# Ledger of designs, part 37: peptides against a protein of PDB entry 7Z53

Target 1, 150 residues: chain A of PDB entry 7Z53
Amino acid sequence: PRIKNQADCIPFFRSCPACPGSNITIRNQINALTSFVDASMVYGSEEPLARNLRNMSNQLGLLAVNQRFQDNGRALLPFDNLHDDPCLLTNRSARIPCFLAGDTRSSEMPELTSMHTLLLREHNRLATELKSLNPRWDGERLYQEARKIV

## One batch from the design tools (peptide; aimed at target 1 D80)

Design b2_p24_5_s1 (made by RFdiffusion4, then SolubleMPNN; from b2_p24_5, 12 letters changed)
Fold by OpenDDE base, seed 3:
Structure b2_p24_5_s1 (fold): chain B 150 residues (1-150), chain A 24 residues (1-24)
Amino acid sequence: as target 1 above (150 residues)
Amino acid sequence: EDDEILERLRELLEELEELLEELE
């Protein structure tokens, strides 16, 4: 995670740095990567997109995840809902529809898809942990605080 | 089709993990 504004940071203790199903090595690498990552890649730079990237069905502050697939129980990026999906048209062999992400290049550069996936998982992990630590926080607070930590 | 999508995603994640390990 990258702390972007330490002035308004709330002290955070990670009670579960290596939760079941997580890879500690991956987490460490995410921490290193976020030093060079624009958060807009994950959260979107425009408010309409940012809202679409969130799970608004509850007050858990989560990013939306794929509703069709999981990777051994772990989250994947949601698909975009394009009428004529260009990803299916340009790469028929892969048969992968476009993913919805803050960076539209995720569909153009498959390597970005994996990075976005890891950051998605990290956000949702943080939001879940923050909910446990702060049960009174609503979804907006959880989302914003997790976003600051990533 | 669904299995192929999932498998490709797993491959991409694995490739990223390998690259990250090489940077250590």
Scores: peptide ipSAE 0.051, ipTM 0.582, DockQ to the pose 0.051
OpenDDE base, seeds 1, 2, 4, 5: peptide ipSAE 0.044, 0.036, 0.056, 0.049; ipTM 0.592, 0.571, 0.607, 0.601; seeds 2, 4 fail the geometry check

Design b2_p24_5_s2 (made by RFdiffusion4, then SolubleMPNN; from b2_p24_5, 14 letters changed)
Fold by OpenDDE base, seed 1:
Structure b2_p24_5_s2 (fold): chain B 150 residues (1-150), chain A 24 residues (1-24)
Amino acid sequence: as target 1 above (150 residues)
Amino acid sequence: DDDEILEKLRELLEELKKLLEELE
């Protein structure tokens, strides 16, 4: 059931400069959930990692997505490129590398992988919407503004 | 085996999406 009492919500402020028509109640609930997860697990707490998690092939402010697989057209986390990939070593028959995320533990727990995947999709959705509302924003601004909302 | 792992991930994603929708 939807949270109707605002007093029951976790107080958290997020900037949404370009969200016309957004449902504030739904957004507040999502923000509460994402604050619990800690967005640093999605974006990375170190600058080199954060850059590797971004799609730098364009100026759309998107996070990188898997180039080999999709889920019915929807994005999946990109694979990491580890020399000694522990995911490959754990199950040789599966031949699935570790996923690249803000937290190296993402591939160790499928639950985290799922959460990170959803937040990846949400970020890219927000960045796309922000681009449509602000067509002159460059990729850096789109990325940062979307990150603030997630 | 790639398909099997992807299917498991999809199932987990659907479960998580369901839970998130119920919280809305």
Scores: peptide ipSAE 0.068, ipTM 0.612, DockQ to the pose 0.053
OpenDDE base, seeds 2, 3, 4, 5: peptide ipSAE 0.025, 0.047, 0.067, 0.031; ipTM 0.568, 0.585, 0.620, 0.567

Design b2_p24_5_s3 (made by RFdiffusion4, then SolubleMPNN; from b2_p24_5, 14 letters changed)
Fold by OpenDDE base, seed 3:
Formats: C-alpha cells, structure tokens, sequence
Structure b2_p24_5_s3 (fold): chain B 150 residues (1-150), chain A 24 residues (1-24)
C-alpha cells in the first residue's frame, strides 16, 4: 500500500552514473558516499554553521579539525561547544564531548561520525592538493573546489 | 547505505572512540 500522506515526503536524489568506457557492464556512481549522505552533514546547510566548520585561521580552504586529539596523526572532527553536552551526559566514563558536524542527524546516527571524519580528511587532502596545483587560489576558492569534488 | 559499508563505519567509530577514551 502506498502512503497517501505525501506532505512529509523528502526528495531523494542519487549521484549520476559514470560511464567512462564503451564496454561498461558496471554502473559506477560519482561521489557514491555523498549520494547517500547529504554533503550538508559535512559542510553544514546554514551559513553560520558552515563557517564554524571551516578552518579560518589560514587561506588553505580547510575544514576545522580537532585541536586536542588526533587519530595516529590523522585529523578528527572538532568538538562542539555545548553548555550541556549530551555526549558527556550519556557516557560519563568516556568523557568525550560531541563532535561538531554539519547536520544534527549525526547525533541520531553516531555511526556517521566515522564517515564524517573520513570526508573531513578527504576534503582537507583535496584542498591541500589543489593548493599545490594552484598556488594563487585563495582559501574560499580552495574550499569550494574541494567541496565540489567530495 | 550499504550494510557492509555501515558495518565498516561502525567498526571505525568504535576504534576512534576507544582511542579517544585512552587519551582522556
């Protein structure tokens, strides 16, 4: 039975297929990870949040990273600055604050934190490579171009 | 999300959390 209440329907779009060759039997999706997860989860949909997720201390177009901890030299998501941090309240033994993410759904699905971390790392990697290739690009351009690729 | 990918992400998250717990 089809749900008749369409008022609460959320449009879902998948990434475009990539067909690089003439003998392609397998449909590849462009940006498969971001096709399922809205890029807003990483970058934020609201401008104030989007700015808070960026590293604004330089012109490298990077996303902000955790300033306290690294994962064996690799970046982690920055902590949010919440007065009453629910992550600290739910797991008092771990004493780990909530991570700052672009979407509140990360709180509902904490398993996405790892994916957000990977996408953070990928963005910063791309921005770094783009800076190397285009030394004259400013931080805004680097950020936007890296965001388009992710 | 593909179930296999979700499982990998869960495992990675658990590892990250363990590492953070060790650092704190």
Amino acid sequence: as target 1 above (150 residues)
Amino acid sequence: MDDELLEKLREELEELLEELEELL
Scores: peptide ipSAE 0.027, ipTM 0.439, DockQ to the pose 0.036
OpenDDE base, seeds 1, 2, 4, 5: peptide ipSAE 0.023, 0.017, 0.017, 0.019; ipTM 0.482, 0.436, 0.370, 0.466; seed 5 fails the geometry check

Design b2_p24_5_s4 (made by RFdiffusion4, then SolubleMPNN; from b2_p24_5, 16 letters changed)
Fold by OpenDDE base, seed 3:
Structure b2_p24_5_s4 (fold): chain B 150 residues (1-150), chain A 24 residues (1-24)
Amino acid sequence: as target 1 above (150 residues)
Amino acid sequence: EDEEILKKLEEELKKLLEELLKKL
């Protein structure tokens, strides 16, 4: 689903599809992607996994990002910690370990990695904007509000 | 269009990670 909760209006007008004045094409494109894929694939449906996918080092409501690599300054998904990493086994030439995501299908379908990466970046962008607009919101509020509009 | 963008990103990410991991 594109918007988790349409009933709540949040003070984020610039790129919120449910807010007046939003005409951001990039946001519309991301929303189209989330309409195709269950957002649980990004955030995780199980609470322990969902917590592991979050950046708990601050109160910014961010998803965890790769601590070893960035894509020209842009975020990548965090690596999963697997002893027998199937991603390394299936493509030994690439030597790319599996990414940690909200759904195990990300490991089975490498094509989802790029989508999850985009949604990760979008969530973190939204959370950052929400923090700027709402300085008193804690990390939980920022995370939940960003999740609602992804 | 979205699928094409995703494919391009996937390829770029794979190449980047491959290069970085080879340097480790």
Scores: peptide ipSAE 0.035, ipTM 0.548, DockQ to the pose 0.031
OpenDDE base, seeds 1, 2, 4, 5: peptide ipSAE 0.021, 0.020, 0.021, 0.021; ipTM 0.514, 0.513, 0.534, 0.517

Design b2_p24_6 (made by RFdiffusion4)
Pose (drawn by RFdiffusion4):
Structure b2_p24_6 (pose): chain A 150 residues (1-150), chain P 24 residues (1-24); non-standard residues A16 CSO
Amino acid sequence: as target 1 above (150 residues)
Amino acid sequence: SAPLDTPERRAVIERVQAEALAAA
């Protein structure tokens, strides 16, 4: 009903196999995330990304926030610096990149981005309250406790 | 949709591939 040219096709990349190039093993695929319901969409599933998501400027246990833009004085997710950045293409003049989050698909829909941004703010809210209660806690403890709650 | 490619995501995939090949 839409593509009248049969020489055309819809693009598709096979998933990455767990055992590349093997003739012995039955091909299986890979999960890049923790299977647990653990908010890995907020905090990351790989140690470097997790560090990049954190605010390292102080001992407050915060996740990083966007430094150029706010939503009426509230935090937005930080930008990611991707090579193939699809978000810039949606509006050339706006030059707004994709967001950095615990998962790489946070910008797929603004509705989805809103849920990620919400959980970012909630973490920082909890970390702030926990600092008021327990001034002796360092940045790592505040981070872990808020992460546990989220 | 499929996840976007990143160094962090690749690091996980490469680790899982190395472990799976060693087990095979």

Design b2_p24_6_s1 (made by RFdiffusion4, then SolubleMPNN; from b2_p24_6, 12 letters changed)
Fold by OpenDDE base, seed 1:
Structure b2_p24_6_s1 (fold): chain B 150 residues (1-150), chain A 24 residues (1-24)
Amino acid sequence: as target 1 above (150 residues)
Amino acid sequence: GRLRLTPEVLRIILRIQAEALALA
């Protein structure tokens, strides 16, 4: 659930609050929160990384997508550009470099890779929809608004 | 934001994981 009034809430899981003043019990809120994925890390925690994760070739507010591969027409995470790419070194036959993601662990855990891929697609979907609803918004506005919704 | 792990979301995750394995 989306918590609107954080002033009456307490920190719970990571930066997520729990609101005891709501009609939902603390136990139910805990159970509900464990069923949610925190999407905040898909954007990167540092500004240089966050910029590298964005598609800056247009004013659509999109996150960057893989330029070599797709999942049946759907987006995959972009590749990173590491000098000593551990993904290439670990599996030389695959010849697939590490993915670039807001969470650096995405290249280490398939679960995180898939989750960040999902969130990438959702962000880009939202940004596209917001562009349709607000055609005069620039890329920065679209990116920020989509990020807030995710 | 936050995304609820519904069965639909889980199916999407599994599909993406399968694709990742196919790339390897």
Scores: peptide ipSAE 0.077, ipTM 0.667, DockQ to the pose 0.022; fails the geometry check
OpenDDE base, seeds 2, 3, 4, 5: peptide ipSAE 0.026, 0.034, 0.031, 0.058; ipTM 0.577, 0.640, 0.620, 0.649; seeds 2, 3, 4, 5 fail the geometry check

Design b2_p24_6_s2 (made by RFdiffusion4, then SolubleMPNN; from b2_p24_6, 16 letters changed)
Fold by OpenDDE base, seed 5:
Structure b2_p24_6_s2 (fold): chain B 150 residues (1-150), chain A 24 residues (1-24)
Amino acid sequence: as target 1 above (150 residues)
Amino acid sequence: GRLRLTPALLAIELRIQALAKLLA
């Protein structure tokens, strides 16, 4: 995880968002990956983009998820709304737009899509857990605190 | 450089790619 403030770290077990069980080896590798991945690729480095990546329909501090597709009940990245979507051009029949991410370079490296998906799920898991632990926190606080932990 | 895909990450990537194939 990308811990921005060590003092705000809460001591609870962090489950693997990609695994059905508590596989420590896989979880450790995911945590190691997040240590050198720029969080701006997940959250966006500019406010307009960051807002588009958030679920603004509630006060749960969640990132936006795909509204058309899920992975066996698990969240996928939301689609972007590009005028000339290069992903749609690669397969016109599939009609799958590019995923919306915090950095445009994510479209250049499809492997990052998996990482961003995992981090999306982890953020939303953390935000949900933080809401349970801190019922008075609003959506902004939940979002920011989860972002610090990811 | 490119990300190293763990088995879990690879599974997600394959499932994402499968979405396009299902709709094609």
Scores: peptide ipSAE 0.080, ipTM 0.638, DockQ to the pose 0.024
OpenDDE base, seeds 1, 2, 3, 4: peptide ipSAE 0.051, 0.024, 0.062, 0.087; ipTM 0.602, 0.530, 0.622, 0.601; seeds 2, 4 fail the geometry check

Design b2_p24_6_s3 (made by RFdiffusion4, then SolubleMPNN; from b2_p24_6, 15 letters changed)
Fold by OpenDDE base, seed 1:
Structure b2_p24_6_s3 (fold): chain B 150 residues (1-150), chain A 24 residues (1-24)
Amino acid sequence: as target 1 above (150 residues)
Amino acid sequence: GRLRLTPELLRIILRQQLLALLLA
C-alpha cells in the first residue's frame, strides 16, 4: 500500500519487510502460504464472483463473512447461494450450505476451507489496519491495497 | 512455494472439522 509514513507500517507488509512490527520469520510463513495457495482462490478470478465475496455494506474494503456462524468470535467464510447446493444435498438434515470462496473447491476439503478462512481473516485484518493508517481511503482503495498485500 | 501448517492454521482446521461434526 501507499503508506506515506513508513514508520506506521503494518505487520507483514509485502513490499516493506523491514517495517516496524514485522517479524521476518512469520512474514516468510505468510508469504509462503499466499504463494502456495493462489490468492485468486480467495478473491475470485472473475468480477461477479469477486464482488460477491466482498462486504458491500460499508466502505471498509472487507471481504464478506459468514452471517450465521462464527469461530469463537472469529470470521468464517460466507455461505454460497447455489441452485443445487451439493453440501445441502449431501446431508439434508444438517441444512448447511457450501462455503463461498474464490474457488468452488473450497467446500470440498476442510483443509482448503481452512486456508481460505485464514486468508479471509488476514485480508480483513489488513484492511482494518490500512483504514486506521489511511482514514480517507474509500472501500475500493482499502480492498485493493489489502489484496495486494495478501 | 512451501506450505507449513502453523499452529493457527491447525487450530482452524480442527475447529472447522469439529463444527462439521456437530452440524452433520
Scores: peptide ipSAE 0.103, ipTM 0.708, DockQ to the pose 0.023
OpenDDE base, seeds 2, 3, 4, 5: peptide ipSAE 0.189, 0.027, 0.035, 0.035; ipTM 0.742, 0.585, 0.659, 0.555; seeds 2, 3, 4 fail the geometry check

Design b2_p24_6_s4 (made by RFdiffusion4, then SolubleMPNN; from b2_p24_6, 16 letters changed)
Fold by OpenDDE base, seed 2:
Structure b2_p24_6_s4 (fold): chain B 150 residues (1-150), chain A 24 residues (1-24)
Amino acid sequence: as target 1 above (150 residues)
Amino acid sequence: GRLRLTPALLRRILAQQLAALLAA
């Protein structure tokens, strides 16, 4: 992230190659996890989709969250607005649409949906902390900086 | 208002979503 003031730092890094006494095993694990995670699946690879995944109701740089459901108080992915939503067709009485994510395959792979949900929560957590550290940052700056950290 | 999902309910929803996509 583009944080030059030490007072504006947050304790979250993808890696710390300069850390003295770095545990190689832990470092390798972190690298393996980061290589596995494709951020485009969370944020979208196309601008129209990326905008739909964002909370545009404020300047907090947040990703959009489900407006109907929460997981014991924690955020879930927003629902998609598919014309022929296959999730709605499975159980018409349940009326639960497919989730919206950066990759349309998320609903086909519940494990990915879970990962996307966790990263959604992490992004929003980071954006919230960045707002606290940098009160004058607008929503775009918060969103981009949080995205870089994830 | 909003509905709070239990882990079991969430798993059921996700399972239904997957089933729908596989049936298409």
Scores: peptide ipSAE 0.121, ipTM 0.673, DockQ to the pose 0.020
OpenDDE base, seeds 1, 3, 4, 5: peptide ipSAE 0.115, 0.112, 0.105, 0.084; ipTM 0.674, 0.670, 0.660, 0.666; seeds 4, 5 fail the geometry check

Design b2_p24_7 (made by RFdiffusion4)
Pose (drawn by RFdiffusion4):
Structure b2_p24_7 (pose): chain A 150 residues (1-150), chain P 24 residues (1-24); non-standard residues A16 CSO
Amino acid sequence: as target 1 above (150 residues)
Amino acid sequence: DIVLYYLKSDHTLMREREERILAD
């Protein structure tokens, strides 16, 4: 009903196999995220990303927030620096990149981005309250405790 | 290009992101 040219096709990449190039093993695929319901979409599933998501400027246990833009004085997710950045293409003049989050599809829909941004703010809210209660806690403890709650 | 990006596996996208972070 839409593509009249049968020489055309819809693009598709096979998933990455767990055992590349093997003739012995039955091909299987890979999960890049923790299977647990653990808010890995907020905090990341790999150690370097997790660090990049954190605010390292102080001992407050905060996740990093966007430094150029706010939503009526509230935090937005930080920008990612991707090579193939699809978000810039949606509006050339706006030049607004994809967001950095615990998962790489946070910008797929603005509705989804809103839920990520919400959980970012909630973490920082909890870490702030926990600092008021327990001034002796360092940045790592505040981070872990808020993460545990989220 | 947008479609191709979102057709990549989660593994591919995470690996590319990790490589970029480690390069910095």

Design b2_p24_7_s1 (made by RFdiffusion4, then SolubleMPNN; from b2_p24_7, 15 letters changed)
Fold by OpenDDE base, seed 1:
Structure b2_p24_7_s1 (fold): chain B 150 residues (1-150), chain A 24 residues (1-24)
Amino acid sequence: as target 1 above (150 residues)
Amino acid sequence: LIELFLLLSEAERLALRVARILAE
């Protein structure tokens, strides 16, 4: 199992609570995430994160992929580089970091991680096809055009 | 329907693969 140590707290980040109106007995959460439809969960909503999600070693407009693991030759999400990685803290023996995606929740459940992975693969597929159709496009153009199609 | 089924099947398979990686 992923979580073996029950003595330590599992670090989770929560959005700020929202107390609308005079009725403060009902606790809501401020939505810090964009909608699923805009695909920002894949690309990130902030520029620093978006850059970290890209493969910047070439001009192919690709998203970064995992460097340690593959799924029968297919890409997986890259690992994040967090100082206090909650995935590492929950299972110190496994030494598997959290996955990096546009949505910070990507590593909380395998199903969500899988959906992000599929969309990552789709982006890279599109970027590859766009490169073949438009050999003169640079990495930025390929990335943006693929992002628009996704 | 076939395409949707294939997509869902792949997602499920991938979820299991990810779960195995995370559970090592």
Scores: peptide ipSAE 0.110, ipTM 0.686, DockQ to the pose 0.030
OpenDDE base, seeds 2, 3, 4, 5: peptide ipSAE 0.071, 0.110, 0.021, 0.044; ipTM 0.638, 0.675, 0.522, 0.573

Design b2_p24_7_s2 (made by RFdiffusion4, then SolubleMPNN; from b2_p24_7, 16 letters changed)
Fold by OpenDDE base, seed 2:
Structure b2_p24_7_s2 (fold): chain B 150 residues (1-150), chain A 24 residues (1-24)
Amino acid sequence: as target 1 above (150 residues)
Amino acid sequence: KILLFLLRSEAERLLERVRIILEK
């Protein structure tokens, strides 16, 4: 498990409360995640996050990849840039920051990390293929078209 | 889900790789 020390705490955000129009005492929560495998989990549901998840160094329409680690030459999720990185605090020996993904849970569950990694690779594969087929497309077009396919 | 089924073996391998990285 990512968290080795059970005494350590990490920030955890709940969804916004939803108040029904009726006089219901028990609060409901807004479900921010609409599906188990949602494109928003990979690409981000908010524009600022979505931009941060993209590789803006070129016009290839790629998602950003990890700059420190690779999986036998294959891409891994990029690290986030948090001032007080909770992932570093939960396992000081590993020295691995939180991953940056559309869903913050990608850093909490290795299963989600793996899934999002595969989808990231698929996006980048598709974008690369689309660039080969359509060399005149710019990065935005490549990104959007690949996103639609994923 | 379909992608994970088709890439199950790769996903399992990657899962182990991720665990190694995260738990090192």
Scores: peptide ipSAE 0.203, ipTM 0.738, DockQ to the pose 0.031
OpenDDE base, seeds 1, 3, 4, 5: peptide ipSAE 0.158, 0.155, 0.027, 0.029; ipTM 0.702, 0.710, 0.493, 0.595

Design b2_p24_7_s3 (made by RFdiffusion4, then SolubleMPNN; from b2_p24_7, 15 letters changed)
Fold by OpenDDE base, seed 2:
Structure b2_p24_7_s3 (fold): chain B 150 residues (1-150), chain A 24 residues (1-24)
Amino acid sequence: as target 1 above (150 residues)
Amino acid sequence: KILLFLLRSEAERLLERVKEILAK
């Protein structure tokens, strides 16, 4: 559980606070911990990458989606734009570039690609819903609010 | 529990779709 009293804790954002008063020298396995999803692998940890992951063609606050492929009408991760794309080099016949995500490993592990895709869809769903609820919000507001909810 | 099962099923399906694209 997250400690409510922050006076005795060092606040680290996007993580559990480090409390100096916890003399827990022996880590007991806690089977039921409330965890949060760090979506930095989807949004990117650096501003240039984060911008590249966004759909800048409108003011809907959406993440960019694949322009070539869909999954039964649903979005997939966009492709990266690399001069020497490692994914193209590994399989020339497939001609499939690396996927673009906040984590470069997304193209290395299809499991990560799938997870990132689900989070992408959730973000875009939230942004769309927020736009419906708040028509006056611009793309930046929609993007940031959706990001906070994910 | 149902939601977790649905999420897992969807993830597995999506994984197969990704593999299909990569194998194209």
Scores: peptide ipSAE 0.243, ipTM 0.760, DockQ to the pose 0.031
OpenDDE base, seeds 1, 3, 4, 5: peptide ipSAE 0.226, 0.220, 0.191, 0.033; ipTM 0.751, 0.748, 0.731, 0.609; seed 5 fails the geometry check

Design b2_p24_7_s4 (made by RFdiffusion4, then SolubleMPNN; from b2_p24_7, 16 letters changed)
Fold by OpenDDE base, seed 2:
Structure b2_p24_7_s4 (fold): chain B 150 residues (1-150), chain A 24 residues (1-24)
Amino acid sequence: as target 1 above (150 residues)
Amino acid sequence: NILLFLLRSEAERLLERVRIILEQ
């Protein structure tokens, strides 16, 4: 089910936790910030997921965007393709499936969805700018360079 | 910082937009 309460949170973990003596709330916040910095939740930490998050229909190095909805012409996260989509079960009338992101939990909390959407837009902006500056770069180069900058 | 303010405002706006989409 989707988390719509602003007070709700999703815990994040790192291999080397920051502030090991801190309470869970402080540690979770630090972990979330670290995740934001490395953008692993945007690109995915696993290769199969990372590939699914990319727009593979061209050589522009873009992340995939939602094909059904836009925000006043701006990109939104793409939908996932789940056989038993829990997001569809949360609100059957809305018919909105789970979003596809580097972390599946991004679909559960609108705050994370929004953050990932902004980073998605930034990546695609950077990739577009890099293409303009380096017309000979292929999609892989554009994607990797944009990812490095984000 | 004006940049941080703008980013926050945009994030809040987008959050509302996402909520609207999810509640349709």
Scores: peptide ipSAE 0.171, ipTM 0.700, DockQ to the pose 0.035
OpenDDE base, seeds 1, 3, 4, 5: peptide ipSAE 0.125, 0.121, 0.122, 0.099; ipTM 0.682, 0.680, 0.679, 0.678

Design b2_p24_8 (made by RFdiffusion4)
Pose (drawn by RFdiffusion4):
Parts: structure tokens; C-alpha cells; sequence
Structure b2_p24_8 (pose): chain A 150 residues (1-150), chain P 24 residues (1-24); non-standard residues A16 CSO
């Protein structure tokens, strides 16, 4: 009904196999995230990304927030620095890149981005309250406690 | 839908590999 040219096709990349190039093993595929319901979409599933998502400027246990833009004085997710950045393409003049989140699909829909941004703010809210209650806690403890709650 | 527990799409896999190359 839409593609009249049969020489055309819809693009598709096979998933990466767990055992590349093998003739012995039955091909299987890879999960890049923790299977647990643990808010890995906020905090990341790999140690370097997790660090990059954290605010390292103080001992407050906060996740990093966007430094150029706010939503009526509230935090937005930080920008990612991707090579193949699809978000810039949606509006050339706006030059607004994809967001950095615990998962790589956070910018797929603005509706989805709103839920990520919401949980970012909630973490920082909890970490702030926990600091008021327990001033002796360092940045790592505040981070872990808020993460546990989220 | 917000949190994933399974396999990634092609776009997500591409972006994940870029992140791994940059941040590891």
C-alpha cells in the first residue's frame, strides 16, 4: 500500500550473537541491561555510564542535570555526545541533541523522555531530603540510598 | 515500557556501542 517499488526494502540489522562466528553453538542474542527491576533505565547497566550520570561536583549524591536548559526552573536530563545522533536530524535549526540516561532509547519519544526526566528529578529530591536527615552521609551513601528507594 | 528487561533494538544497540566506546 505504500512502497510500490519491490526493489526497495525495509532496513534491518540482525541482533548481535553471543558467540560470533560459531558453527558449534546455536545462535543466541545478548541483553545489555540488568534483567532486574532496578531502575537501570535511570542509573545505567555499566559502571562507566553510571559514573557519567552522576554529579561529581559535590558530595550530595545527585545525578547530573542539563547545564544549558531548564523546564521552568526544574532539571532536564543531560545531553549525550553520540556519533550517530538521530535527534539533531528532527529539527536542524534547533540543534538539540539526544539525552543521556540510564538507557540509550530515552529520546525515542518525548513521552518516554518525560518519564526518565521525572525519575531523575525524584532521585535528586530524595537525595536532598536524605541529606537534611543524615548530614553525616557522604555522596556515595546518599546516591545509593536514593537509588535504592527509586 | 519505561524499563527494559530484554533485548535492544538496532538503534539502541548502536547507541550502546557508541557509549561503550566513549566511556570505557
Amino acid sequence: as target 1 above (150 residues)
Amino acid sequence: DLQSHGFESAMARNIRRQRQARLH

Design b2_p24_8_s1 (made by RFdiffusion4, then SolubleMPNN; from b2_p24_8, 16 letters changed)
Fold by OpenDDE base, seed 1:
Structure b2_p24_8_s1 (fold): chain B 150 residues (1-150), chain A 24 residues (1-24)
Amino acid sequence: as target 1 above (150 residues)
Amino acid sequence: DLERQGLLSPREALRYLERLARLS
């Protein structure tokens, strides 16, 4: 978040200021949540991981989604493919592997998992809208433009 | 833009997309 007047602000997630006592405070706190979950935590900070998080089966610029499960028709994070998957080892009866995200710790923190899921859905929504508005854009451009908006 | 809006303003996002489409 871009807060111009930091004189009456306190540091918040990623050292972003939060200004209590103003109408902008609630909005800034919401911005801080998205900043706390850095976009790099969703898209991946390294190129190999970033590619693995994308849906490369088409030219729609989408992030990969779970292929086994959906949440009432809505997308969930894809599963990772880890040797000695800690999620499988923690609850062997559930048989649910760890989710794949930009942050490898996402599956250990349900709060982050939820936020990453929301951002995944939003990215794919934006990419879909961009494709509708710009039918000639290829998958790379759709992905990058959607990422810029997020 | 989504960081600024906290994912709660889909209408603003759509307006931005429309502007982007005009520039393309």
Scores: peptide ipSAE 0.019, ipTM 0.452, DockQ to the pose 0.064
OpenDDE base, seeds 2, 3, 4, 5: peptide ipSAE 0.018, 0.018, 0.022, 0.008; ipTM 0.382, 0.380, 0.456, 0.412; seeds 4, 5 fail the geometry check

Design b2_p24_8_s2 (made by RFdiffusion4, then SolubleMPNN; from b2_p24_8, 17 letters changed)
Fold by OpenDDE base, seed 5:
Structure b2_p24_8_s2 (fold): chain B 150 residues (1-150), chain A 24 residues (1-24)
Amino acid sequence: as target 1 above (150 residues)
Amino acid sequence: SLERQGLLSPLEARRYLERLARLS
């Protein structure tokens, strides 16, 4: 699943693969990245949302992943459970619900979706490695330690 | 790792994410 109707997305500047850099371009790109890397956008700034973003089915400290789709075997963001899902209404043919993330904008901009997805994968990777290194850590410890590293 | 890439090469990370957004 992906955001197909980019016309409804939040306007966002794109980088040219080989264009010469300017101070403004560099600054904007850095600022945009740092803004998107805000941990609250991945983990949620509110405790109820943060809990809902976690995989509570085990003690691995993982973030929840999509149960319907994968990206070539890699995790995707889970879907939200909205009564009136605006994402379904926007593109009815795609039948893709809004993604569940720390920021609702994750379903409004493909770049944001991609970043959240990558950070989700990174968190789960780190949590998995931490579990290997520290087998006695519970899910809460693994989750928190992975979150600190991300 | 992604966090290292973001810290050391933010422009590269941004371009990577943009490419992913277009390809996915």
Scores: peptide ipSAE 0.025, ipTM 0.481, DockQ to the pose 0.075
OpenDDE base, seeds 1, 2, 3, 4: peptide ipSAE 0.020, 0.023, 0.023, 0.029; ipTM 0.524, 0.518, 0.431, 0.528; seeds 2, 4 fail the geometry check

